# Peptides against a protein of PDB entry 3OIQ: the designs that were tried, part 49

Target 1, 212 residues: chain A of PDB entry 3OIQ
Amino acid sequence: KNRIFVSSSKDFEGYPSKAIVPVQFVALLTSIHLTETKCLLGFSNFERRGDQSQEDQYLIKLKFKDRGSERLARITISLLCQYFDIELPDLDSDSGASPTVILRDIHLERLCFSSCKALYVSKHGNYTLFLEDIKPLDLVSVISTISTKSTNSSKHSSSELISECDLNNSLVDIFNNLIEMNRDEKNRFKFVKLIHYDIELKKFVQDQQKVL

## One batch from the design tools (peptide; aimed at target 1 I20)

Design b1_p25_6_s2 (made by RFdiffusion4, then SolubleMPNN; from b1_p25_6, 12 letters changed)
Fold by OpenDDE base, seed 4:
Structure b1_p25_6_s2 (fold): chain B 212 residues (1-212), chain A 25 residues (1-25)
Amino acid sequence: as target 1 above (212 residues)
Amino acid sequence: SLEEELLKKQKESLQKLIEKLQKLL
């Protein structure tokens, strides 16, 4: 089955009530919910959905079956957090209970762009997204990709079936949504509150704001 | 079961993902 690029999590409303569909999307990491039984990774494109929370539009599930799967998930989360400079709460609970980690609103402090591969698995109209891959994206690389109007379909290696166009369009859409959120006085998101807010990001945002 | 297959695939995916992330750090 070909992998489907998903530009909106609303696309899943049209998906079969009983299916397994490999999907891919690009989004910002918004939440991490690590428990004893599972990890949930929340992602969002911040697409406007009326009064619905713009957070966690994509919920990627890591289900624990055994201590081995839990360990792999914890290592994965640690490495993702290291890449994004996300401080994990000290796992130093001396209590033999697997420490629960709940991070929310990650996008308020850090723009954690991620290219995600998942399995959409539906049963009786309900679905779950199971993790296949996460590629964290560097913000400088994201900015450069958007700024370079990639008219050049450089056919980079045939294994990533995402059109460079789909990726770029989704990245642009995310930034446009963030710009709208930044302009909204009611929205908590502000670029100037990002820990990594620098001159490059400032300039990029200012230039994008002129086009919107 | 389908669930067991999905969990097996998830474990394999996590292993590969760890190897990729370690190369980015």
Scores: peptide ipSAE 0.679, ipTM 0.957, DockQ to the pose 0.874
OpenDDE base, seeds 1, 2, 3, 5: peptide ipSAE 0.678, 0.679, 0.678, 0.678; ipTM 0.957, 0.956, 0.956, 0.956

Design b1_p25_6_s3 (made by RFdiffusion4, then SolubleMPNN; from b1_p25_6, 10 letters changed)
Fold by OpenDDE base, seed 2:
Structure b1_p25_6_s3 (fold): chain B 212 residues (1-212), chain A 25 residues (1-25)
Amino acid sequence: as target 1 above (212 residues)
Amino acid sequence: SLDKFIEEYMRKALEKIIEELQKLL
């Protein structure tokens, strides 16, 4: 089955009530919810959805059933957090209870760009997105990709049918949405409050703001 | 069952994700 690139989580409203569809999207990591019974990753592209929260537009489930698969989920979360420099509460609690990790509004402190592959699974009109793959994207690489408008069709023959155009368009859309949020006095998001706000990001945002 | 399929699929997915993330760190 061909993987579908998803530009909006609203696309799922048009999906079949009983289907299994491989999907891919690019979004910012917004939340992590790891408990003994479930792991959820929240992602958003911050598209405007009326008065609804722009957070957690994509809820991706890491399904585990046993301690072994739970451990894999925990390792995955740990490695993602290490990559993004997300501080996890010290797992050093000697209490033999698997620590609960609940992080929200990650995008307020860090822009965690992620290319996600997921399995859309619907039953009885409800759906769940199950994680298939996550590739964290380096912010410098994201900025460079958007800035260079590189028509460089480097023929890297990876048969992944997702056009570089879809990725780039989604990255641009995310930044545009963040710029709008930054301009909104009611929005908590501000670029200057990002822990990693540097001269490069500042310049990029300033240049993008001139085009919008 | 669908659940068993998803569980096995997820296990393999997480193993691969971990492998690829470890290469980035």
Scores: peptide ipSAE 0.690, ipTM 0.960, DockQ to the pose 0.926
OpenDDE base, seeds 1, 3, 4, 5: peptide ipSAE 0.689, 0.690, 0.690, 0.689; ipTM 0.960, 0.960, 0.960, 0.960

Design b1_p25_6_s4 (made by RFdiffusion4, then SolubleMPNN; from b1_p25_6, 13 letters changed)
Fold by OpenDDE base, seed 2:
Structure b1_p25_6_s4 (fold): chain B 212 residues (1-212), chain A 25 residues (1-25)
Amino acid sequence: as target 1 above (212 residues)
Amino acid sequence: SLEEELLEFMRKALEEIIKKLQELL
């Protein structure tokens, strides 16, 4: 089956009540929930959904049932956190209990852009998204991609079925949503509160704000 | 079963993700 690019988590409301659909989206990592029994990654594009929380619009499950698969999930989370410079609570607590990791509102401190592939699996009208692939995106690369594609369609790599346009449009939409959140005095998100807020990001946001 | 297939899928997916992430670090 062809992979479907998803621009909104609302798209899943129109999906079949019993299906397996490979999907892809781009979003910010917003939460990590790792317990002994579950691993969930929360993502959001911060699409406005009325008075509903803009957090965790995409809940991606890392399914495990044994110690081996749990270890793989833990390693995956550790490596993602290393890539994004996310501080994990010390996993080295000598208590033989597998430490629970609960991180929320990651986007308030770090913009963790991620290209995700998942399996939409529905049964009886409920669905779960299972992680297939995650590519963390470097913020400098994201900014460069948005800034340069106002001018040049470079014809690179015929092998990904998802148009480079869909990725770029989603990245632009995310930044536009963040700009709107930053302008809202009631919203906790502020660019200046990001740990990695630098001159490049500042300039990019200022330039993007002039277009909105 | 679908559950077993999904578990094997996830195992393989995580292994490949780990490899890719290690290449990015």
Scores: peptide ipSAE 0.692, ipTM 0.959, DockQ to the pose 0.918
OpenDDE base, seeds 1, 3, 4, 5: peptide ipSAE 0.691, 0.692, 0.691, 0.691; ipTM 0.959, 0.959, 0.959, 0.959

Design b1_p25_7 (made by RFdiffusion4)
Pose (drawn by RFdiffusion4):
Structure b1_p25_7 (pose): chain A 183 residues (1-47, 54-90, 99-149, 165-212), chain P 25 residues (1-25)
Amino acid sequence: KNRIFVSSSKDFEGYPSKAIVPVQFVALLTSIHLTETKCLLGFSNFEQEDQYLIKLKFKDRGSERLARITISLLCQYFDIELPDPTVILRDIHLERLCFSSCKALYVSKHGNYTLFLEDIKPLDLVSVISTISTKCDLNNSLVDIFNNLIEMNRDEKNRFKFVKLIHYDIELKKFVQDQQKVL
Amino acid sequence: SILDQLHESTEELYENSLEDILSEA
């Protein structure tokens, strides 16, 4: 194929006014908006706000069920508690870090566009830390994301704090420290 | 595994929705 890797949502400025372009990006899961009619997943690389809004489209009940199982499995994989109806989650990163490699389909018309979900591969935080410590586009993105997350933690006014993560590991405490030295 | 189940369910949803997604263009 010819899937185009995007490093930022701003890349979508050079894309056609009407086209179907397979894309791929890496970001943190930040929000979920599940209704009976549609589902939107928000991701961000904190270059610090929501940036990617991925849509799971479904019309009938059969496809709705699949969308619900998909959200259920994604949340379970990240240890996200889910009440299972309109379901809303925000600023997930303030409580849990959820790195994700996502493949999507950019569909535009009249200059407007929507990113539809093709695949989502959650990335284990342990593997993310290891991948950064031992050591392309994926790695560049993982590094940039973690750097921004580091600067957000330094900023006193920003609500993001590693110590406030429900999964604040001793190894996470370690990687963050030894990561600031590089700065 | 959870990952296999997630992948399979995502692929099935994507294939079922593909014609509807293509109509958006």

Design b1_p25_7_s1 (made by RFdiffusion4, then SolubleMPNN; from b1_p25_7, 9 letters changed)
Fold by OpenDDE base, seed 4:
Structure b1_p25_7_s1 (fold): chain B 212 residues (1-212), chain A 25 residues (1-25)
Amino acid sequence: as target 1 above (212 residues)
Amino acid sequence: SLLDQLQETLKKLFELSKEDILSEA
């Protein structure tokens, strides 16, 4: 089956009540919930959903079934956090107790853009997204990609079914949503509060704000 | 690279759980 690009987590409302569908999306990492029994990653594109929280629009599960696979989940989380410069409590607890990691509102401090491949698995209308692959996206690369898209149709091989256009459109949408959040005095998100807020990001945001 | 390690680890995790994941449908 071809992998489906998902631009909105609302798309899953139209998905079959019993299916396995490979999907891909791009979103910001918003939460990490690692316990003895589960590992969940929250992602969001901050699409406006009325009065609902814009956080964790994509709840992605890392499934483990034994201590060995649990360790792999912990290593995965550690490596992901290392990539995004997210400080984790020492996951190497020699104490035999499985470390619990609960991080929320990651997007308030760091923009952790991620391209995710997942399996949509549904039964009786309920679904779970299982993480297959993740590609952290560097913010500089994201900014560059959005800024350069106007001219270079590089004819690189059409084999990846996901249009570079879909990825880029989703990245633009995320930034636009963040700009709206930044303008809202009631919203806690502010670009200037990001740990990695620099001159490049500032300039990019200012330029994007002129278009919105 | 860090990315390779991340993706390899996640792939290994996913493959170990794949049968159980597919059985959820």
Scores: peptide ipSAE 0.731, ipTM 0.971, DockQ to the pose 0.960
OpenDDE base, seeds 1, 2, 3, 5: peptide ipSAE 0.730, 0.730, 0.731, 0.730; ipTM 0.971, 0.971, 0.971, 0.971

Design b1_p25_7_s2 (made by RFdiffusion4, then SolubleMPNN; from b1_p25_7, 15 letters changed)
Fold by OpenDDE base, seed 3:
Structure b1_p25_7_s2 (fold): chain B 212 residues (1-212), chain A 25 residues (1-25)
Amino acid sequence: as target 1 above (212 residues)
Amino acid sequence: SLLEELQKTLKELFEKSKSYIESLA
């Protein structure tokens, strides 16, 4: 089955009420919710949706059913956080209690760009997204990708690769949305409050602001 | 690499859940 690139979580409103659809999207990691019974990752492209929260527009589930799969989920979260330099409480606590990790509003401190592959699974109109694969994207690489008008669409149309155009468009849209949020005095998001805010990001934002 | 380990771990987790996921639709 061809994987569908999703540019908006609103696209799911038009999806079949009973289906399994492989999807792919690019978004910022906004939340992590790991408990004894479930693991949820929140992602957002911060598309304006009226007065609704712009956070966790993509709620992605890591399913586990036993201790072994739970361990895999924990390892997955640890590795993901290590990649993004997110500090987690020690998950190896010898206390027989499964560690609970609840992180929210990650985007306020770190821009964690992620390319996600998931399964859209719907029944009777309700859907769940199950994480199949994740590729963390380096911010410097994201900035360079947007800045370099990648005219070189290498025609590697392998059915499994995101269209380079779709990826780039989504990245641009995310930054544009962040710029709008940054301009809004009521919005908590500010680029200058990011831990990794540097001269490169500053310059990029300033340049993008001139176009918007 | 860190990325390879992440993807490998997640793939294993996904494969273990695949049958359940497919049963939901």
Scores: peptide ipSAE 0.679, ipTM 0.963, DockQ to the pose 0.906
OpenDDE base, seeds 1, 2, 4, 5: peptide ipSAE 0.671, 0.674, 0.676, 0.678; ipTM 0.963, 0.963, 0.963, 0.963

Design b1_p25_7_s3 (made by RFdiffusion4, then SolubleMPNN; from b1_p25_7, 11 letters changed)
Fold by OpenDDE base, seed 4:
Structure b1_p25_7_s3 (fold): chain B 212 residues (1-212), chain A 25 residues (1-25)
Amino acid sequence: as target 1 above (212 residues)
Amino acid sequence: SLLEQLQKTLKELFEKSKEDILSLA
């Protein structure tokens, strides 16, 4: 089955009540919830959904079933956080207690762009997304990708059905949503409050604001 | 690389759980 690119988490409302569908999306990491029994990653593109929270629009599960797989989940989270320079409490606590990590509103401090591959699994109308693969995207690379109308169809192999256009459009949409949030005085998100706010990001935001 | 380690670890985790995941549908 071909992997489906998802531009909105609302797309899942139209998905079959009983299905397994490989999907891919790009979004910002917003939350990490690691407990003894589960690992959940929250992602969002901050699409406007009325009065609903824009956080955790994509709730992605890392499933583990034993101590070995739990350890892999912890390592995965650690590596992901290392990539994004997110400080985690020492997950290596030799204390027999499984470390609990609860991070929320990550996007208020860091823009953690991620390309995710997941399995949509539904039963009786409820669904769960299971993470298959994640590619953290560097902000500089994201900015460059958006700025360069690279219509360069690099003839990379036909098998990655996901149009570079879909990815780029989603990235643009995310930034546009962030710009709107930044303009809203009631919204806590502000670009200037990002830890990694630099001249490049500032310039990019300023340029994008002129188009919106 | 860090990315390779991340993806490798996640793949291993996913593969271990894949059968259980597929059984949920």
Scores: peptide ipSAE 0.735, ipTM 0.972, DockQ to the pose 0.954
OpenDDE base, seeds 1, 2, 3, 5: peptide ipSAE 0.734, 0.734, 0.735, 0.734; ipTM 0.972, 0.972, 0.972, 0.972

Design b1_p25_7_s4 (made by RFdiffusion4, then SolubleMPNN; from b1_p25_7, 13 letters changed)
Fold by OpenDDE base, seed 4:
Structure b1_p25_7_s4 (fold): chain B 212 residues (1-212), chain A 25 residues (1-25)
Amino acid sequence: as target 1 above (212 residues)
Amino acid sequence: SLLEQLQKTLKELFEKSKKDIESEV
């Protein structure tokens, strides 16, 4: 089955009530909720949804069923946080207690761009997204990708038809949404409060702000 | 690489759970 690129989590409202659909999206990591019984990752593109929270628009589950798979989930979270330079409490605590990690509003400190592959699984009108694959995207690479007009690198890497255009459009949309949030005095998000706020990001934001 | 480790670990987790995920439908 072809993987569907999802530009908005609203797209799932039109999805079948009983299906398994492979999907892909790009979003910012906003939350991590790891407990003894579940692992959830929140992602958002910060699409405006009226009065609804812009956080956790994509709630992605890492399913585990036993201690072995739970350990893999913990390792996955540790490695993801290592990639994004997110400080976690030591998840390897020998204390036999499964560590609980609850992080929220990650986007207020770090822009953790992620390309996610997931399975949409619906039953009785409810759905769950299960994480299949994740590709963390480096902010410098994101900025460069948006800034470089897609010159037709007609390199026929044949198989994954997810248009480079869809990825780029989603990245642009996320930045535009962040710029709007940054302009809103009531919004907690500010680019200058990001731990990794540098001259490159500053310049990029300033240049993008002129287009909006 | 860190990315390869991440993706490998997640793939292993997913493959272990795939049958159970598919059975939810």
Scores: peptide ipSAE 0.724, ipTM 0.970, DockQ to the pose 0.944
OpenDDE base, seeds 1, 2, 3, 5: peptide ipSAE 0.723, 0.723, 0.723, 0.724; ipTM 0.970, 0.969, 0.970, 0.970

Design b1_p25_8 (made by RFdiffusion4)
Pose (drawn by RFdiffusion4):
Structure b1_p25_8 (pose): chain A 183 residues (1-47, 54-90, 99-149, 165-212), chain P 25 residues (1-25)
Amino acid sequence: KNRIFVSSSKDFEGYPSKAIVPVQFVALLTSIHLTETKCLLGFSNFEQEDQYLIKLKFKDRGSERLARITISLLCQYFDIELPDPTVILRDIHLERLCFSSCKALYVSKHGNYTLFLEDIKPLDLVSVISTISTKCDLNNSLVDIFNNLIEMNRDEKNRFKFVKLIHYDIELKKFVQDQQKVL
Amino acid sequence: TLEELEEAVEELYEATLDDILEEAE
């Protein structure tokens, strides 16, 4: 194929006014908006706000069920508590870090566009830390995301704090420290 | 869990791909 890797949402400025372009990006899951009619997943690389809004489209009940199971499994994989109806989650990153490799389909018309979900591969934080420590586009993105997360933690006014993560590991405390030295 | 998620996402994508392509028309 010819899937185009995007490193930022701003890349979508050079894309056609009407086209179907397979894309791929890496980001943190930040929000979920699940209704009976549609589902939107928000992701961000904190270059610090929501940036990617991925849509799971479904019309009938059969496809709605699949969308619900998909959200259920994604949340379970990240240890996100889910009440299973309109379902809303925000600023997930303030409580949990959820790196994800996502493949999407850019669909545009009249200059407007929507990113539809093709695949989502959650990335284990342990593997993310290891992948950064031992050591392309994926890795560049993982590094940039973690650096921004580091600067956000330094900033006293920013609500993001590693110590406030429900999964604040001793190894996470270690990687963050030895990561600031590089700065 | 990952295999189930992959299968569920693939099935949803295949079920909705025609509707997604209509967005470009």

Design b1_p25_8_s1 (made by RFdiffusion4, then SolubleMPNN; from b1_p25_8, 12 letters changed)
Fold by OpenDDE base, seed 3:
Structure b1_p25_8_s1 (fold): chain B 212 residues (1-212), chain A 25 residues (1-25)
Amino acid sequence: as target 1 above (212 residues)
Amino acid sequence: MLEELQKSLKELFEKTKEDIESEAE
């Protein structure tokens, strides 16, 4: 089955009540919830959804079935955090207790852009997204991609079934949403509070703000 | 690092795929 690109988590409201659908989206990592029984990753594109929290719009599960799968999930989370320079408590603590990791509001400190492949699994109208693959995206590359494609419609036919257009549009939408959040005095998100806030990001945000 | 991340996740997914698919039944 062809993988469906998802631009909004609202798209799932129109999905079948009993289905298995491979999906892909791009979003910011917002939360990590690793316990003895489950691993959940929260992602968001910060689409305005009325009074609902803009965080964790995509709740992605890593399933455990045994100690081996649990270990793989822990390794996956560790490597993801290493990529984004997210400090985790030492998962290797000899204390025999599987360390619990609960991180929230990651986007307030770091913009962790991620291209996610997931399996949408629904039963009786409820669904769960299971993580199949993740590609962390470097912020510099994201900025470059948005900036370059605004000028050159160069048909790089990358053979990946998901249009480069869908990815780019979603990245633009995320930044636009972040800019709106940054302008809102009530919103906790501020670009200047990001640990990695630099001259490049500052300039990019300033340039994007002129278009919005 | 990225390859290891993707490898570990792929292995996890393959190990749990049947159980995941069974949740739709």
Scores: peptide ipSAE 0.688, ipTM 0.964, DockQ to the pose 0.967
OpenDDE base, seeds 1, 2, 4, 5: peptide ipSAE 0.687, 0.687, 0.687, 0.687; ipTM 0.964, 0.964, 0.964, 0.964

Design b1_p25_8_s2 (made by RFdiffusion4, then SolubleMPNN; from b1_p25_8, 10 letters changed)
Fold by OpenDDE base, seed 3:
Structure b1_p25_8_s2 (fold): chain B 212 residues (1-212), chain A 25 residues (1-25)
Amino acid sequence: as target 1 above (212 residues)
Amino acid sequence: MLEELQKALKELFEKTKEDILSEAE
């Protein structure tokens, strides 16, 4: 089955009430919820959806059913956080209690761009997204990609990869949404409050703000 | 690090795939 690129979580409203669909999207990591019974990752592209929270527009589940699969989920979360320089409490603590990790509003401190492959599974109109693969994206690489593709449309990358255009368009949309949030005095998101806010990001944001 | 992340996640998904698919039934 061909993987479908999803540019908005609203697309799922049009999906079949009973289906299994491989999907891919790019978004910012916004939350991590790891408990004894579940692991959930929240992602968002911060698309405006009326008065609804812009966080966790993509709620992605890591399913586990036993200690072995739970361990793999924990390893996955640990490695993901390590990649994004997110500090987690020691998940290996000898205390027989599985540590609970609850992180929210990650995007307020760090822009954790992620390309996600997931399985859309629906029954009776309700759906769950299950994580199949994740590729963390470096912010510098994201900025460079957005900045360079204004010029070279020509290279035919092979048909099997989700259109580089879809990924890039989504990255641009995310930044545009963040810029709008940054301009909104009521919004908690501010670029200057990011831990990794640097001259490069500042310049990029300033340049993008001129186009919006 | 990325390879380890993807490997762990792939293994997790493969172990739980049948249970995931059963949720659509």
Scores: peptide ipSAE 0.715, ipTM 0.968, DockQ to the pose 0.960
OpenDDE base, seeds 1, 2, 4, 5: peptide ipSAE 0.714, 0.714, 0.714, 0.714; ipTM 0.968, 0.968, 0.968, 0.968

Design b1_p25_8_s3 (made by RFdiffusion4, then SolubleMPNN; from b1_p25_8, 10 letters changed)
Fold by OpenDDE base, seed 4:
Structure b1_p25_8_s3 (fold): chain B 212 residues (1-212), chain A 25 residues (1-25)
Amino acid sequence: as target 1 above (212 residues)
Amino acid sequence: MLEELQKALKELYEKTKEDILSLAE
């Protein structure tokens, strides 16, 4: 089955009430909710949805069914956080109690761009997205990708060509949304408050602001 | 590190895939 690129989480409202659909999207990591019973990752592209919170537009589940799979979920979360330099409480605590991790509003401190492959699973009109694969994207690489209109039709790697264009467009949209949030005095998001705010990001934002 | 992340997640997914698919039935 062909993987569908999703540019908006609203697209799922039009999906079948009973289906299994492989999907892919790019978004910012906004939350992590790891408990003894579930692991949820929140992602957002910060698309304006009226009065609804712009956080956790993509709620992605890591399912586990036993201690072994739970451990794998924890390892996955740990490694993801290590990649993004997110400080987690020590998940390896020898205390027989499964550590609970609740992080919210990650985007206020770090822009954690992620390309996610997920499985849309619906029944009776309700759906759950299950994480299949995640590719963390380095901010420098994201900026470079947006800045370089790579017309390079690089190699036909036979992998399901999610249009490089779709990915790039989504990345641009995310930045544009962040710029709008940054301009809004009521919005808590500010680029200058990002831990990794540097000269390159500053310049990029300034250049993008001139176009918006 | 990325390879380890993807490996761990892949293993998790493969272990839970059948259970995930059963939710749509």
Scores: peptide ipSAE 0.707, ipTM 0.967, DockQ to the pose 0.943
OpenDDE base, seeds 1, 2, 3, 5: peptide ipSAE 0.706, 0.706, 0.707, 0.705; ipTM 0.967, 0.966, 0.967, 0.966

Design b1_p25_8_s4 (made by RFdiffusion4, then SolubleMPNN; from b1_p25_8, 11 letters changed)
Fold by OpenDDE base, seed 3:
Order: C-alpha cells, then sequence, then structure tokens
Structure b1_p25_8_s4 (fold): chain B 212 residues (1-212), chain A 25 residues (1-25)
C-alpha cells in the first residue's frame, strides 16, 4: 500500500472507519508516556484547533506484549531521548519495577523535529496510530532546508517519494505556528526559553517573522 | 545511533504487527 503523507491530524477524520493505512507526518515531539502497560509518544505541528490543546495532536503508540517487546520499546525511547538530548531517569535500574517515564511539554524546552512513519488502524471510527519508523531531524538541518527552498522552486515532481515538498511545507507550517505561539502573550511557548536557543535560531525566527 | 533506533523500532514493529493488524478486525 502506498504511504500517505499527512499534513494535519484532522485528515484522520476523513479516513475509513475500518482500515489499516500506512501514513507519514512530520511534527515536534511533545510528550513521552512509558509505563508498564503502554508506550505513547505525543507529537504536534501546533495547528490551531480552536480551544483544544495544541500538544499531542498525533498520539503514537508503541505496542508491546511481552518482556522482549517491552525491552525494545524502552531501547527505542532511550535512543530517541539520547538523540534529542532529553534526560531520562535510568531505565536500567535493577529495581524490578519497570521505570515509568512521563515527560510533557517537551517543545517548551527543546524543538524535537521528527519525521514519523506510522500505521493508522481504525475500528468503528476510532483509530490508533502505531509507530513504524522515526527519523529525528536536526534543528540546524531543518532551518537550512527551509531557508534554501525559499529560493529554489524547482518542481522536482518525482512521483513515488513522499514529496520533499510535503515535508518542507510541513516544517514551514510548524515554524509559522511556533512564531504565532511566541507572539501570543498567553502561550507558554517562547523561543528564548528553549535550552538550545542560539544566534542562528534567533536570526531565523526574526527573518521568518518579517514574512508573517 | 539513528540506525540503532530504527533497528530497535523495526524489531518492535515486526514483533507486534499481527497484534496491531488484529485491532482493525
Amino acid sequence: as target 1 above (212 residues)
Amino acid sequence: MLEKLQEALKKLFEATKEDIESEAE
């Protein structure tokens, strides 16, 4: 089955009530919820949805059913956090209690851009997204990609690949949404509060703010 | 690091794929 690029989690409202659909999206990691029984990753593109919370617009499940699969889920979370420089409590604690990891509002401290492949699985109109693959994206690379495509409108219509255009458009949309959040005095998100806020990010945000 | 992440996730997904697909039934 061809993988569908998703630009908004609202797209799932139009999806079949009983289906398995491979999807791909790009979003910021907003939450991690690892317990003994479940692993959930929250992602968001911060699309405005009225009065609804802008975090966790994409709730992605890592399913496990046994100790082996649970271990793989824990390894996955550890490696993801290591990539984004997110401090986790020691998941290897010899204490027979499965460590619980609950992180929220990750985007307030770190911009963790992620390209995700998932399976949309629906039954009777309810759906779950299951994580198939994740590619963490470096912020410098994201900024460079957005900055370079502003000049080269080369229509490479290569058909089969989830168009580099869709990914880039979604990255631009995310930044635009973050800029709007940063301008809103009621919003907790501020670029200057990011741990990795530097001169490059500052300049990029200032330049993007002039276009918006 | 990225390869290890993707490998771990692939193994997890493969180990649980049948159970995931059964949730659509």
Scores: peptide ipSAE 0.707, ipTM 0.967, DockQ to the pose 0.957
OpenDDE base, seeds 1, 2, 4, 5: peptide ipSAE 0.706, 0.706, 0.706, 0.706; ipTM 0.967, 0.967, 0.967, 0.967

## One batch from the design tools (peptide; aimed at target 1 I20 L119 V121 N126)

Design b1_p26_1 (made by RFdiffusion4)
Pose (drawn by RFdiffusion4):
Structure b1_p26_1 (pose): chain A 183 residues (1-47, 54-90, 99-149, 165-212), chain P 26 residues (1-26)
Amino acid sequence: KNRIFVSSSKDFEGYPSKAIVPVQFVALLTSIHLTETKCLLGFSNFEQEDQYLIKLKFKDRGSERLARITISLLCQYFDIELPDPTVILRDIHLERLCFSSCKALYVSKHGNYTLFLEDIKPLDLVSVISTISTKCDLNNSLVDIFNNLIEMNRDEKNRFKFVKLIHYDIELKKFVQDQQKVL
Amino acid sequence: SFSLSYPYTDEELEEFQEDDSEFLFH
C-alpha cells in the first residue's frame, strides 16, 4: 500500500479537498465520546490539546455492537473503567498514559475531512519506555510525545503531573528522571 | 501483539464521502 505517516494534525493542510488517503499516526488517547449513533476517539501528541479526532462510524445495531466491544476492549487494555448509553471520558492522560499507534482513513470533500478508524494498536508503557531508553517515525513520535509530557510536568500551572497517574510506577519515576538529564 | 481493527469497505467509504454530515473538520 501507500499509507502516509502523519506527525502532526497540521499535516492535513496539504491534503486533497476530496480524496481518500490512508494515514497513520502515534499519540496518547485523551477522550472517548460514545453515543448510540456515533463514536469519536480523541488523541494528542501534545505538541497541549486534543488534536486527532478519530471516528468509528456505525448505522445499524450490529455495527453498534462491534463499536461497543471495540471501546470496551480498548478501555480494558488500558485499565480504564467503563460503565456498561452516552459515554464520555476526558483528559484521560491526566490519570493514565495510553500511547497508541493508529491507522486511519482520511476522507475529505469540499475541503472538509474526517479521519475514520482502520486499526488501533495500544502500546505498553513499559515497551514505550524501553524503546526510548535502549535507543523510526514511530520512535520520533514517541520521543516528541514524551518530551512534551515532560515540559507539561515542569509547568506548575499545567494539570498534568506524573505523580498523579494511577499507574505511577517506580520505573516510571526512574525513566522520567533519567530523561530530564538529556535536557 | 494485540490490536483492534475497525475496517471499512470501498463502497462504504464512497457513501461516507458523499454524505456531507460525515465531516468533522474544515

